# Peptides against a protein of PDB entry 5HDT, part 79

Target 1, 163 residues: chain A of PDB entry 5HDT
Amino acid sequence: MVVKTFMDMDQDSEEEKELYLNLALHLASDFFLKHPDKDVRLLVACCLADIFRIYAPEAPYTSPDKLKDIFMFITRQLKGLEDTKSPQFNRYFYLLENIAWVKSYNICFELEDSNEIFTQLYRTLFSVINNGHNQKVHMHMVDLMSSIICEGDTVSQELLDTV
Target 2, 163 residues: chain A of PDB entry 5HDT as posed
Amino acid sequence: MVVKTFMDMDQDSEEEKELYLNLALHLASDFFLKHPDKDVRLLVACCLADIFRIYAPEAPHTSPDKLKDIFMFITRQLKGLEDTKSPQFNRYFYLLENIAWVKSYNICFELEDSNEIFTQLYRTLFSVINNGHNQKVHMHMVDLMSSIICEGDTVSQELLDTV

## One batch from the design tools (peptide; made by RFdiffusion4, then SolubleMPNN)

Design b2_p19_1_s2 (from b2_p19_1, 9 letters changed)
Fold by OpenDDE base, seed 4:
Structure b2_p19_1_s2 (fold): chain B 163 residues (1-163), chain A 19 residues (1-19)
Amino acid sequence: as target 1 above (163 residues)
Amino acid sequence: LEAPSLSEEEREELIELLF
């Protein structure tokens, strides 16, 4: 989205990287993560997904607590996938597609609360799945969940109970 | 990736929020 626009700019790599870092830090602030406007939160989530794509497999965030907040935030936004007729559905789709393709949640394996994050993700995805979703949506959901299962060294019983 | 088209208005609004 907006971050992609920055990638299209003819700037030197160092300037672009600094720009992305500044954007990443701003987007991860409580101001945006707790923004009262639902549409703003969705846009923030999409931009965060773009940031993760740019920095994959690393992240520009150094705080484990911040990373947890971000992924819990993204997980909450995925609830918007439930209404396939929403005007914002395409952005929810983009969010899902991006994080599934990039395997963004794999960064969470290093976090103490990784199992909580993954459990919440699975519960959220299962709660929004409905017959109105097309095959692409289902594929991305499966890809996202399968990637976490395949890359995980161990799976908690709580996560197994969720699946 | 299927890029959802942000309207120019939405894009500018987001930019204004970020900077």
Scores: peptide ipSAE 0.027, ipTM 0.657, DockQ to the pose 0.061
Fold by OpenDDE base, seed 1:
Structure b2_p19_1_s2 (fold): chain B 163 residues (1-163), chain A 19 residues (1-19)
Amino acid sequence: as target 1 above (163 residues)
Amino acid sequence: LEAPSLSEEEREELIELLF
């Protein structure tokens, strides 16, 4: 229900954004980020991606540590893109498409540990990229990585070594 | 805004919303 709710929400509706602010904060709790069920974690990741979409270019999270945890969490979920035959692949695709389109990771430039986040993202994407992915998946992955490189004033040597 | 601490009841309610 929550995933569908966020997907249907209008980014321009300030009233709805205020209404679901508490939910957005709750979804970033350790209970969800460390949930033992991988399907639950995927749903949480999709919800978080929608939250970033709705609240863009800002985020309802003020804690740098929490933002780091969220993006590290989302990055871990992207590993599920590897198996294109998984019944959950469409949700993983949605996650990728959303964060690539919104450029959600760009908010990480404000974080002290941005290089760690981007490095982990690139490593994850390169680990799951395969010839079984269609052109759209490849394009979203490239768009996501290219956007970060283009927007960033500096790229760590570790990140360069990953590419 | 910081993520709040959740009670068991709140966590169960949120799980219900996710499914």
Scores: peptide ipSAE 0.029, ipTM 0.608, DockQ to the pose 0.709
Fold by OpenDDE base, seed 3:
Structure b2_p19_1_s2 (fold): chain B 163 residues (1-163), chain A 19 residues (1-19)
Amino acid sequence: as target 1 above (163 residues)
Amino acid sequence: LEAPSLSEEEREELIELLF
């Protein structure tokens, strides 16, 4: 998969957003989030990341529980960044690049369990980061974590201990 | 329990849109 260039948000059509709303909701179903195929789950995560980009600054998912499930799901997929030699690494890179650029996780600040989500994200990133990653991967990881810290009003001690 | 109703055509359209 070739890394997609970022689309200018001003080019997004409201008509198109309405058309694909049903598809966006179906992608967040338990069927896809708990799909047994690892490659399918990665594809779903990439699609969800693009959905957040298209509908920014507001997600089409209104349920706080659903949003939590989605971001915990995306976080689990980021574990695939550990193996830089994997045939699917480019898609994992795409996922990381998009969520970092869009600041997708910033939606989680409104959730009661935001600290849990952020803590799990940081633990995952620190678990997979290694010297085999190129500069761009490192930059996206740092940018993602720094953005959350800088925009958060309060940071729990548990999160600070993770960083 | 949510049952997905995405057809193969819908999935293909979504992929073309997002990738």
Scores: peptide ipSAE 0.030, ipTM 0.619, DockQ to the pose 0.223
Fold by OpenDDE base, seed 5:
Structure b2_p19_1_s2 (fold): chain B 163 residues (1-163), chain A 19 residues (1-19)
Amino acid sequence: as target 1 above (163 residues)
Amino acid sequence: LEAPSLSEEEREELIELLF
């Protein structure tokens, strides 16, 4: 598993990491993951993406079930990329850019249900991609999907059928 | 226009809401 970072982790203070740890634990709760407000969920997803970036290559979560829930949650938020004219599009773009650059989903290879997560990600990306997206959006989508394919030892037939 | 990136201020505000 190879995970990159936007910025060097060594630049982050221990105090900041402690704050992010507390945030990580609370933001992963059902209260936030199942929050009824779409904008709140987007903000939560971006924060979670930042947490993964800061703690890369490891996550501050020990439960595989929780990790699955988080990535399935992030995947659902990516549906917002469909409307390029939305006032929140820039945050959806940030989410995509972050997870593509960091290769956040690569931590899912340690999960038993990795193929399910990746399949759902691919389906989501293909469902929202349209001609209104600029080259950078397309590039990040391709980079995200290609990284998973290249890192994986074998690709399931279901995933191949999705691509 | 909202900034695409979450600022430290926004993250701190969320932390304050949680505690």
Scores: peptide ipSAE 0.030, ipTM 0.653, DockQ to the pose 0.058

Design b2_p19_1_s3 (from b2_p19_1, 9 letters changed)
Fold by OpenDDE base, seed 5:
Structure b2_p19_1_s3 (fold): chain B 163 residues (1-163), chain A 19 residues (1-19)
Amino acid sequence: as target 1 above (163 residues)
Amino acid sequence: LEAPEYSEEEIEELIKMLF
């Protein structure tokens, strides 16, 4: 089987996107989202971020519950940004850069639990921000959060209290 | 975007786990 790796993929043709649909679905399975190895989960998160980049502005996932699970999963991985001295920090940086640039979380506005997702994202980001982060990291965090605020017609009081 | 911080080999290994 000849497969194109996700890191080499871009916003391909609709035919190519259809070809990798099943692969995208498998990466979002409980097997990967609940994998016991932290490094594996980080890799999965990066791959999922790439999938969202490839399929943007749509998602290959039709289940609202699955989308919620994925973004809650990605949010949990962002906790790894706290330790700037970690050998895996560059991968966490890539994850942050990707989701900020693509505005991946914007698809969550279509979800009933969008406020919960955004609140958890903001809480996570604020919890990991520290003086060890360089300006690029801060810019990506700000871009990610500000984009959500600007796109949202209604912001929950809980989210406002978090900001 | 900067280059992905995971290797092609790691992606291939992950793909192998899917099948």
Scores: peptide ipSAE 0.088, ipTM 0.729, DockQ to the pose 0.061; fails the geometry check
Fold by OpenDDE base, seed 1:
Structure b2_p19_1_s3 (fold): chain B 163 residues (1-163), chain A 19 residues (1-19)
Amino acid sequence: as target 1 above (163 residues)
Amino acid sequence: LEAPEYSEEEIEELIKMLF
């Protein structure tokens, strides 16, 4: 029920957001981020993406370190986009679509380690992108990467070398 | 956005892990 609620929720009232704050915090715990089951981690990533969508352009997380951990975690999950025939591909697609549409990673510009996060994101996307992906997947990947470049104050040489 | 279909079992499992 709760997970379905997140998927069905739009940017709702502040009262509704507060109701799910505890859940948002729990999903960002090491228990979930380091869960041994990859399907569980994917589900967690989708939920986290929905949380960012709901709270956009803000985030319910106050710790910069926690935010970094979350986005590094989400980035790692995006590796699952490589296998287009996976039964979980639609969930990986949803994850990509969501974070691209919401521009969730833009929150990372406020983090000290933003360049590390973006570099890892780009490396991951370039590692999984292939001709087997349909046009929509390619578009979301390009949108995600271009948005960060266009809106970023500075782009590290390492990031540029990755592209 | 096209939300993926989560099985009730998967959702229930996740919720159970929250407590």
Scores: peptide ipSAE 0.027, ipTM 0.636, DockQ to the pose 0.065; fails the geometry check
Fold by OpenDDE base, seed 3:
Structure b2_p19_1_s3 (fold): chain B 163 residues (1-163), chain A 19 residues (1-19)
Amino acid sequence: as target 1 above (163 residues)
Amino acid sequence: LEAPEYSEEEIEELIKMLF
């Protein structure tokens, strides 16, 4: 299947990237980002994370507004990490692990609204962190937040206050 | 990274939405 094969791609050839460009653009449409089913939204978020992994270090999205929408969308999905006993927790874990490993949010440094995106991410992560999370979850959360702080040339006071 | 296992039904539904 196309989606399953797409998720297994690792830094594939330009030919394969071109083949899935339209798929990547469709997944970022309002139809998917605002889909009423939360399970569909989570699946879309995982697919978007895979897209960022495949196209790294450059995203196939050129519009700053679209990139902001995508990362704000992914941030909202990360709230599902709070319940470790949820049937969908494994997918939330995958989303977190992927975003942390790829450092996907680092693309946002070039956006005008980067501080807003990072602030919302930090607030979300700190709101869901609890003692029920295993060592790997904590590690990925710390890695994600630390990477943004370390790679940023300037960290706003608002972001520091969130930490 | 190991991707989560999606059911065939979930994948088919997503594909139908895309095409």
Scores: peptide ipSAE 0.027, ipTM 0.645, DockQ to the pose 0.066
Fold by OpenDDE base, seed 4:
Structure b2_p19_1_s3 (fold): chain B 163 residues (1-163), chain A 19 residues (1-19)
Amino acid sequence: as target 1 above (163 residues)
Amino acid sequence: LEAPEYSEEEIEELIKMLF
């Protein structure tokens, strides 16, 4: 099973990276990124997060436009963190935990629209954060945002205004 | 990382869409 395989894969396994490259590329297709079912989109986001974890610090996606689409997509899925009572909350949590730990968004610094991506991420996180979130959720949100600030050379005024 | 539990049905559905 592809999802379980991604979760069990080691970052240093070049053979496995090559084996699942095509699957990684397919998951980033418009078919999945624009899938009408929100649960499917969440699963796709989790898989994409796993892909970034496996291929870090690189990514199998070479197109800047595709990378932007992926991270904007992941950002949109993070809206699901707002409802802590959702049956899918654990998967939203995993998504957050993964991208925070891996620092997946750091690859976006190479993108022309990095500022837009980071701004949308911060806006999304601030829009969903609430008192119902436990310490771990808050920690991951802070880790994610702090990592971007620390790794960035210059933060735009727009991003600063968002924070 | 706390890996989420995916049902076999969900995974199979995704796989079916991939191929």
Scores: peptide ipSAE 0.027, ipTM 0.641, DockQ to the pose 0.065

Design b2_p19_1_s4 (from b2_p19_1, 10 letters changed)
Fold by OpenDDE base, seed 4:
Structure b2_p19_1_s4 (fold): chain B 163 residues (1-163), chain A 19 residues (1-19)
Amino acid sequence: as target 1 above (163 residues)
Amino acid sequence: LEAPELSEEEREKLIEELF
């Protein structure tokens, strides 16, 4: 199982990282990023988050366009956090927790469209945050946003207006 | 990190799409 495999891997296993590189690349294909099934997209997003965790601080995706697509994709999946009663909420929570802890979005600073990515992330998080979320959800959202602000050299006016 | 376990249905659904 792909999800379990990546979840069980650690960042120090270079042999395993090499072994599953092609699988990581396959999961980032347009077939999965544009998959019509929302449950599949969520699973893919979690796998991608695990991949970023395993390969941090680098990523197996060398194309800036691909990286942008991936993070825009992950950002879109975070919309699922809005419904706290969804059967899939725990997996959305895992996605949020993972990317917040790993600081996965920090790799976007090298991208030309980093400000667009961060702006969309902030807009998405603020659109889904509600009183139904527990303290842990709020904490991860804050951690994710704060990490980007703290580690960024400059923040665009558009991003500042979003916050 | 607390990763939710996949149900058998979810696992198979993902695997079917991968291969």
Scores: peptide ipSAE 0.101, ipTM 0.771, DockQ to the pose 0.063
Fold by OpenDDE base, seed 3:
Structure b2_p19_1_s4 (fold): chain B 163 residues (1-163), chain A 19 residues (1-19)
Amino acid sequence: as target 1 above (163 residues)
Amino acid sequence: LEAPELSEEEREKLIEELF
């Protein structure tokens, strides 16, 4: 299973990183990002999160447009955190935890459309936050948002208005 | 870096490998 392979891989595995580079690129294709099955999309998002972790500090995606597509895609998946009783909630939690831990969105600071990406992320998170979430979920959401604010040299007024 | 082209069959096989 490819998912398990990425989950168990660390950033020091250079041989494996080279081996799965093409797979990482394929997972970011429109075929997967626009896949009609929401469970497949969620799985792809988790794999992408692992890829960001493995290839840190620089993702194997060099195109600014592709990076934007990926992060907008991941942001859309995070909306699934709203229903804590969903059978897929644990996978949504995994996605959130990894993105927060790795600070994956910080790569977006170098993108021209970084403010758009961050704004959509904040809007999504605030739309799904509810009292049904346990403390760990809340912590990861806060960590993710706080990291972007703290690491950013400038925070747009639009982003501030979203908070 | 660009993703190599895959046929529909190859993409389906890749999906199967993800699960």
Scores: peptide ipSAE 0.030, ipTM 0.638, DockQ to the pose 0.865
Fold by OpenDDE base, seed 1:
Structure b2_p19_1_s4 (fold): chain B 163 residues (1-163), chain A 19 residues (1-19)
Amino acid sequence: as target 1 above (163 residues)
Amino acid sequence: LEAPELSEEEREKLIEELF
């Protein structure tokens, strides 16, 4: 229900955005971010990605620390892209496609720990990328990484070393 | 963007955790 609700929402529905604000905040709680079930965490990640899509270019989260936690959480979920034969791969693909298209991570430029977030993202992507991925997956990964490099004011040496 | 549909199990699991 929740995932479908957010998937069906668009940026033009301001009234619904306000209505689901509390739900968006609830999904970002430690209960969900640290949930023991990996399938639940994936669903939560997709919901969060949809939230960022809906509220773009802003986010309903006011706490920089919470935003950091969310993106570190999403980054950890992207590890699931490694197994292309997983029954959940299509959902991992959706997560990647969404955050790449929306450029969700660009909001992290305003965070003090942006370099840490981007470094972890790049490390994760390079750890899972392989020749078994189709062209679309590769394109989304490249789009995501290149967008951050091109739009970032500064790129840490650690990030450059990761590439 | 094409989101995969939630299975009944996934939907129920998520709903259960929301409450």
Scores: peptide ipSAE 0.102, ipTM 0.782, DockQ to the pose 0.063
Fold by OpenDDE base, seed 2:
Structure b2_p19_1_s4 (fold): chain B 163 residues (1-163), chain A 19 residues (1-19)
Amino acid sequence: as target 1 above (163 residues)
Amino acid sequence: LEAPELSEEEREKLIEELF
């Protein structure tokens, strides 16, 4: 229900955005980010991605630490892209497609730990990419990485070494 | 703005809503 609700929400609907603000904040709690069920975590990640889409170019999360936690969490979920035969692959694909299209990680440029976040993202993507992925998956991965490289004011040497 | 604290019951309810 929550996933569907956010998926259907329009970015231009300020009323709905305000209504679901508390839910958005709750989904970013440690309880959900550290949930033991991998399927729940994937759903949470998708919800968070939708939240970023809806609130773009801003986010309802004002704490830099919380934003870092969220993006590190999302990055960890992207590991699920490694198995193209998984029943959950389509949901992992949705997560990738969403964050790539929205350029959700661009919010991280304002964070002190942006380099760490981007480095982990790149490492994760390179770790899971394989020949079993179709062209669309590859394109989303490339789009996601390219956006960060092209739009970032500064790129750490560590990130460059990862690429 | 931080997430409000939830009881265990409230958290479980939210989990159910994800599905």
Scores: peptide ipSAE 0.030, ipTM 0.647, DockQ to the pose 0.833

Design b2_p19_2_s1 (from b2_p19_2, 7 letters changed)
Fold by OpenDDE base, seed 5:
Structure b2_p19_2_s1 (fold): chain B 163 residues (1-163), chain A 19 residues (1-19)
Amino acid sequence: as target 1 above (163 residues)
Amino acid sequence: KEEEEELIEKSTKELLEEA
């Protein structure tokens, strides 16, 4: 297992880069994206968000289908923001803060199904937003949505209907 | 970048422990 090797071995700079790339690819595998444990999936999402941050503005993933899967996966995890009293809320907050600040979803503009991804993101955010969220949570949500709207050349009618 | 790489390593370690 590449991940196990990475964690157990010291590597030089070039070898580390290769291992990190392999780790990034491995973390995006179905094994992790479809993991049965909700908390594990949250950690996977946070790790993927960190990978996007490190490799910004370009992700180490070359497959459009894989990128779509990843962002749809991250979007699904954001549903956990609804329960502000959950012990895992801090990690959901971290996920939101990260992807909002990095503007991770911006790479989706290159995807054919970008509008679908953005629509699902907006629907998810509007479904979980509530009065229990503090100002910072609201700001990150607004920043994330506004960035996508402002950077898109044309906003689909479907996306407009969700806003 | 190094600090961020450490964060990935930490997150991965936690992930593996919980998985």
Scores: peptide ipSAE 0.078, ipTM 0.744, DockQ to the pose 0.169
Fold by OpenDDE base, seed 2:
Structure b2_p19_2_s1 (fold): chain B 163 residues (1-163), chain A 19 residues (1-19)
Amino acid sequence: as target 1 above (163 residues)
Amino acid sequence: KEEEEELIEKSTKELLEEA
């Protein structure tokens, strides 16, 4: 199972990273990013988060446009945190915890459209935050946003208006 | 490419069934 393999992959395994590079690239294709099944998109997002964790601090995706698409996609999936009673909430939590811990979005600082990405992230998080979430969820959200603010060299007015 | 996409999709669906 490819998806399970990504989730269980060790960060320090260079051989495995090379082996699954092509699969990682295919996972970021429009086919999966625009998959009609919401649960599939969630799993895709989790796999992408795992890929970023595994390849950190670098990313296997070299195209700026593709990276933008990926993070915009992940951001859209985070909207699922709004329903704390959903049977899929634990996977949404995993997604949040992963990207917060890894600081995955920090790769976006190298992108021209970083402010757009961060703005959408903040808008999404603020739309779902304080919706019956426990302290851990709140902490991860704060950690994620704080890391971006602290590491950012420039912040657009649009982003400032969002925060 | 199409074959690999199909494999990933299938694996994803299988994981959903196990959850």
Scores: peptide ipSAE 0.064, ipTM 0.727, DockQ to the pose 0.300
Fold by OpenDDE base, seed 3:
Structure b2_p19_2_s1 (fold): chain B 163 residues (1-163), chain A 19 residues (1-19)
Amino acid sequence: as target 1 above (163 residues)
Amino acid sequence: KEEEEELIEKSTKELLEEA
């Protein structure tokens, strides 16, 4: 019976972490963020949301530009919430629920372009919100927007005008 | 976090199959 030593276990753990990090970085590449298939982009967004959940409150992405690209990408996917009868609606719901619960966008407060990101998010949410959405969808949308307003040190006039 | 990692692996597999 081969007993794994403490050193062997630690080594295995580090290798797994490295693979996980590489996957996270790969999913944020232009190949996936600019993928021509809308369904693929939605899956990418869900995976990115899962990554943010796992790494919360930090993110594995160190580049401010990359973080901006990711959140602008996720925001664009949320437009799919407008069609409640779409076969992909459940995945859009998952995306919304995840980012609202995790408060994923809150990491953007440290970014130079945070106001742009939040403004685009609010514009998108208000453009898709309608009476056809069930109470849970409305709740997550409100939670997401309220969390950003409440936790932000300052709210830009532009953002206020959007709300 | 092993369960979450498994979910990401599954999602990635689905992504690769559709891509």
Scores: peptide ipSAE 0.088, ipTM 0.759, DockQ to the pose 0.217
Fold by OpenDDE base, seed 1:
Structure b2_p19_2_s1 (fold): chain B 163 residues (1-163), chain A 19 residues (1-19)
Amino acid sequence: as target 1 above (163 residues)
Amino acid sequence: KEEEEELIEKSTKELLEEA
């Protein structure tokens, strides 16, 4: 009886893992990354951030190209931080808070195009940062950028010019 | 992790409703 229960639990756990893995892969598809609705794209970004949080410090994605696409996608969504009056601002804040705390972008150090990703991230953050943002938003932005600079072995000249 | 999984499920459901 005990052995059967254990086996059933283990089987259920594996099924759940497979389900979440499939979901993670599905959310990274072009259907969602290129969805025409900006609110849907924001939600997708938040889900992807949650996936990275759960699987940290690893990622369920094996394709470097897919990882690049995902982080470039997330970076584009961060543009929404510019409007603090938007009804969706809280979700943008959540996205920023999550990726900053988890240090999700640190996975990109293993990618060949890491400098491109980081450069685009910095450009995006500097384009939206303003004095209207509260201290928490500023702190998350600084934490995100500082973590990448501190842990990176090399910083591109383009990135340095952006800072 | 269970709470995190629940959040993903909730977000996914919302996503599917909007998509």
Scores: peptide ipSAE 0.087, ipTM 0.756, DockQ to the pose 0.215

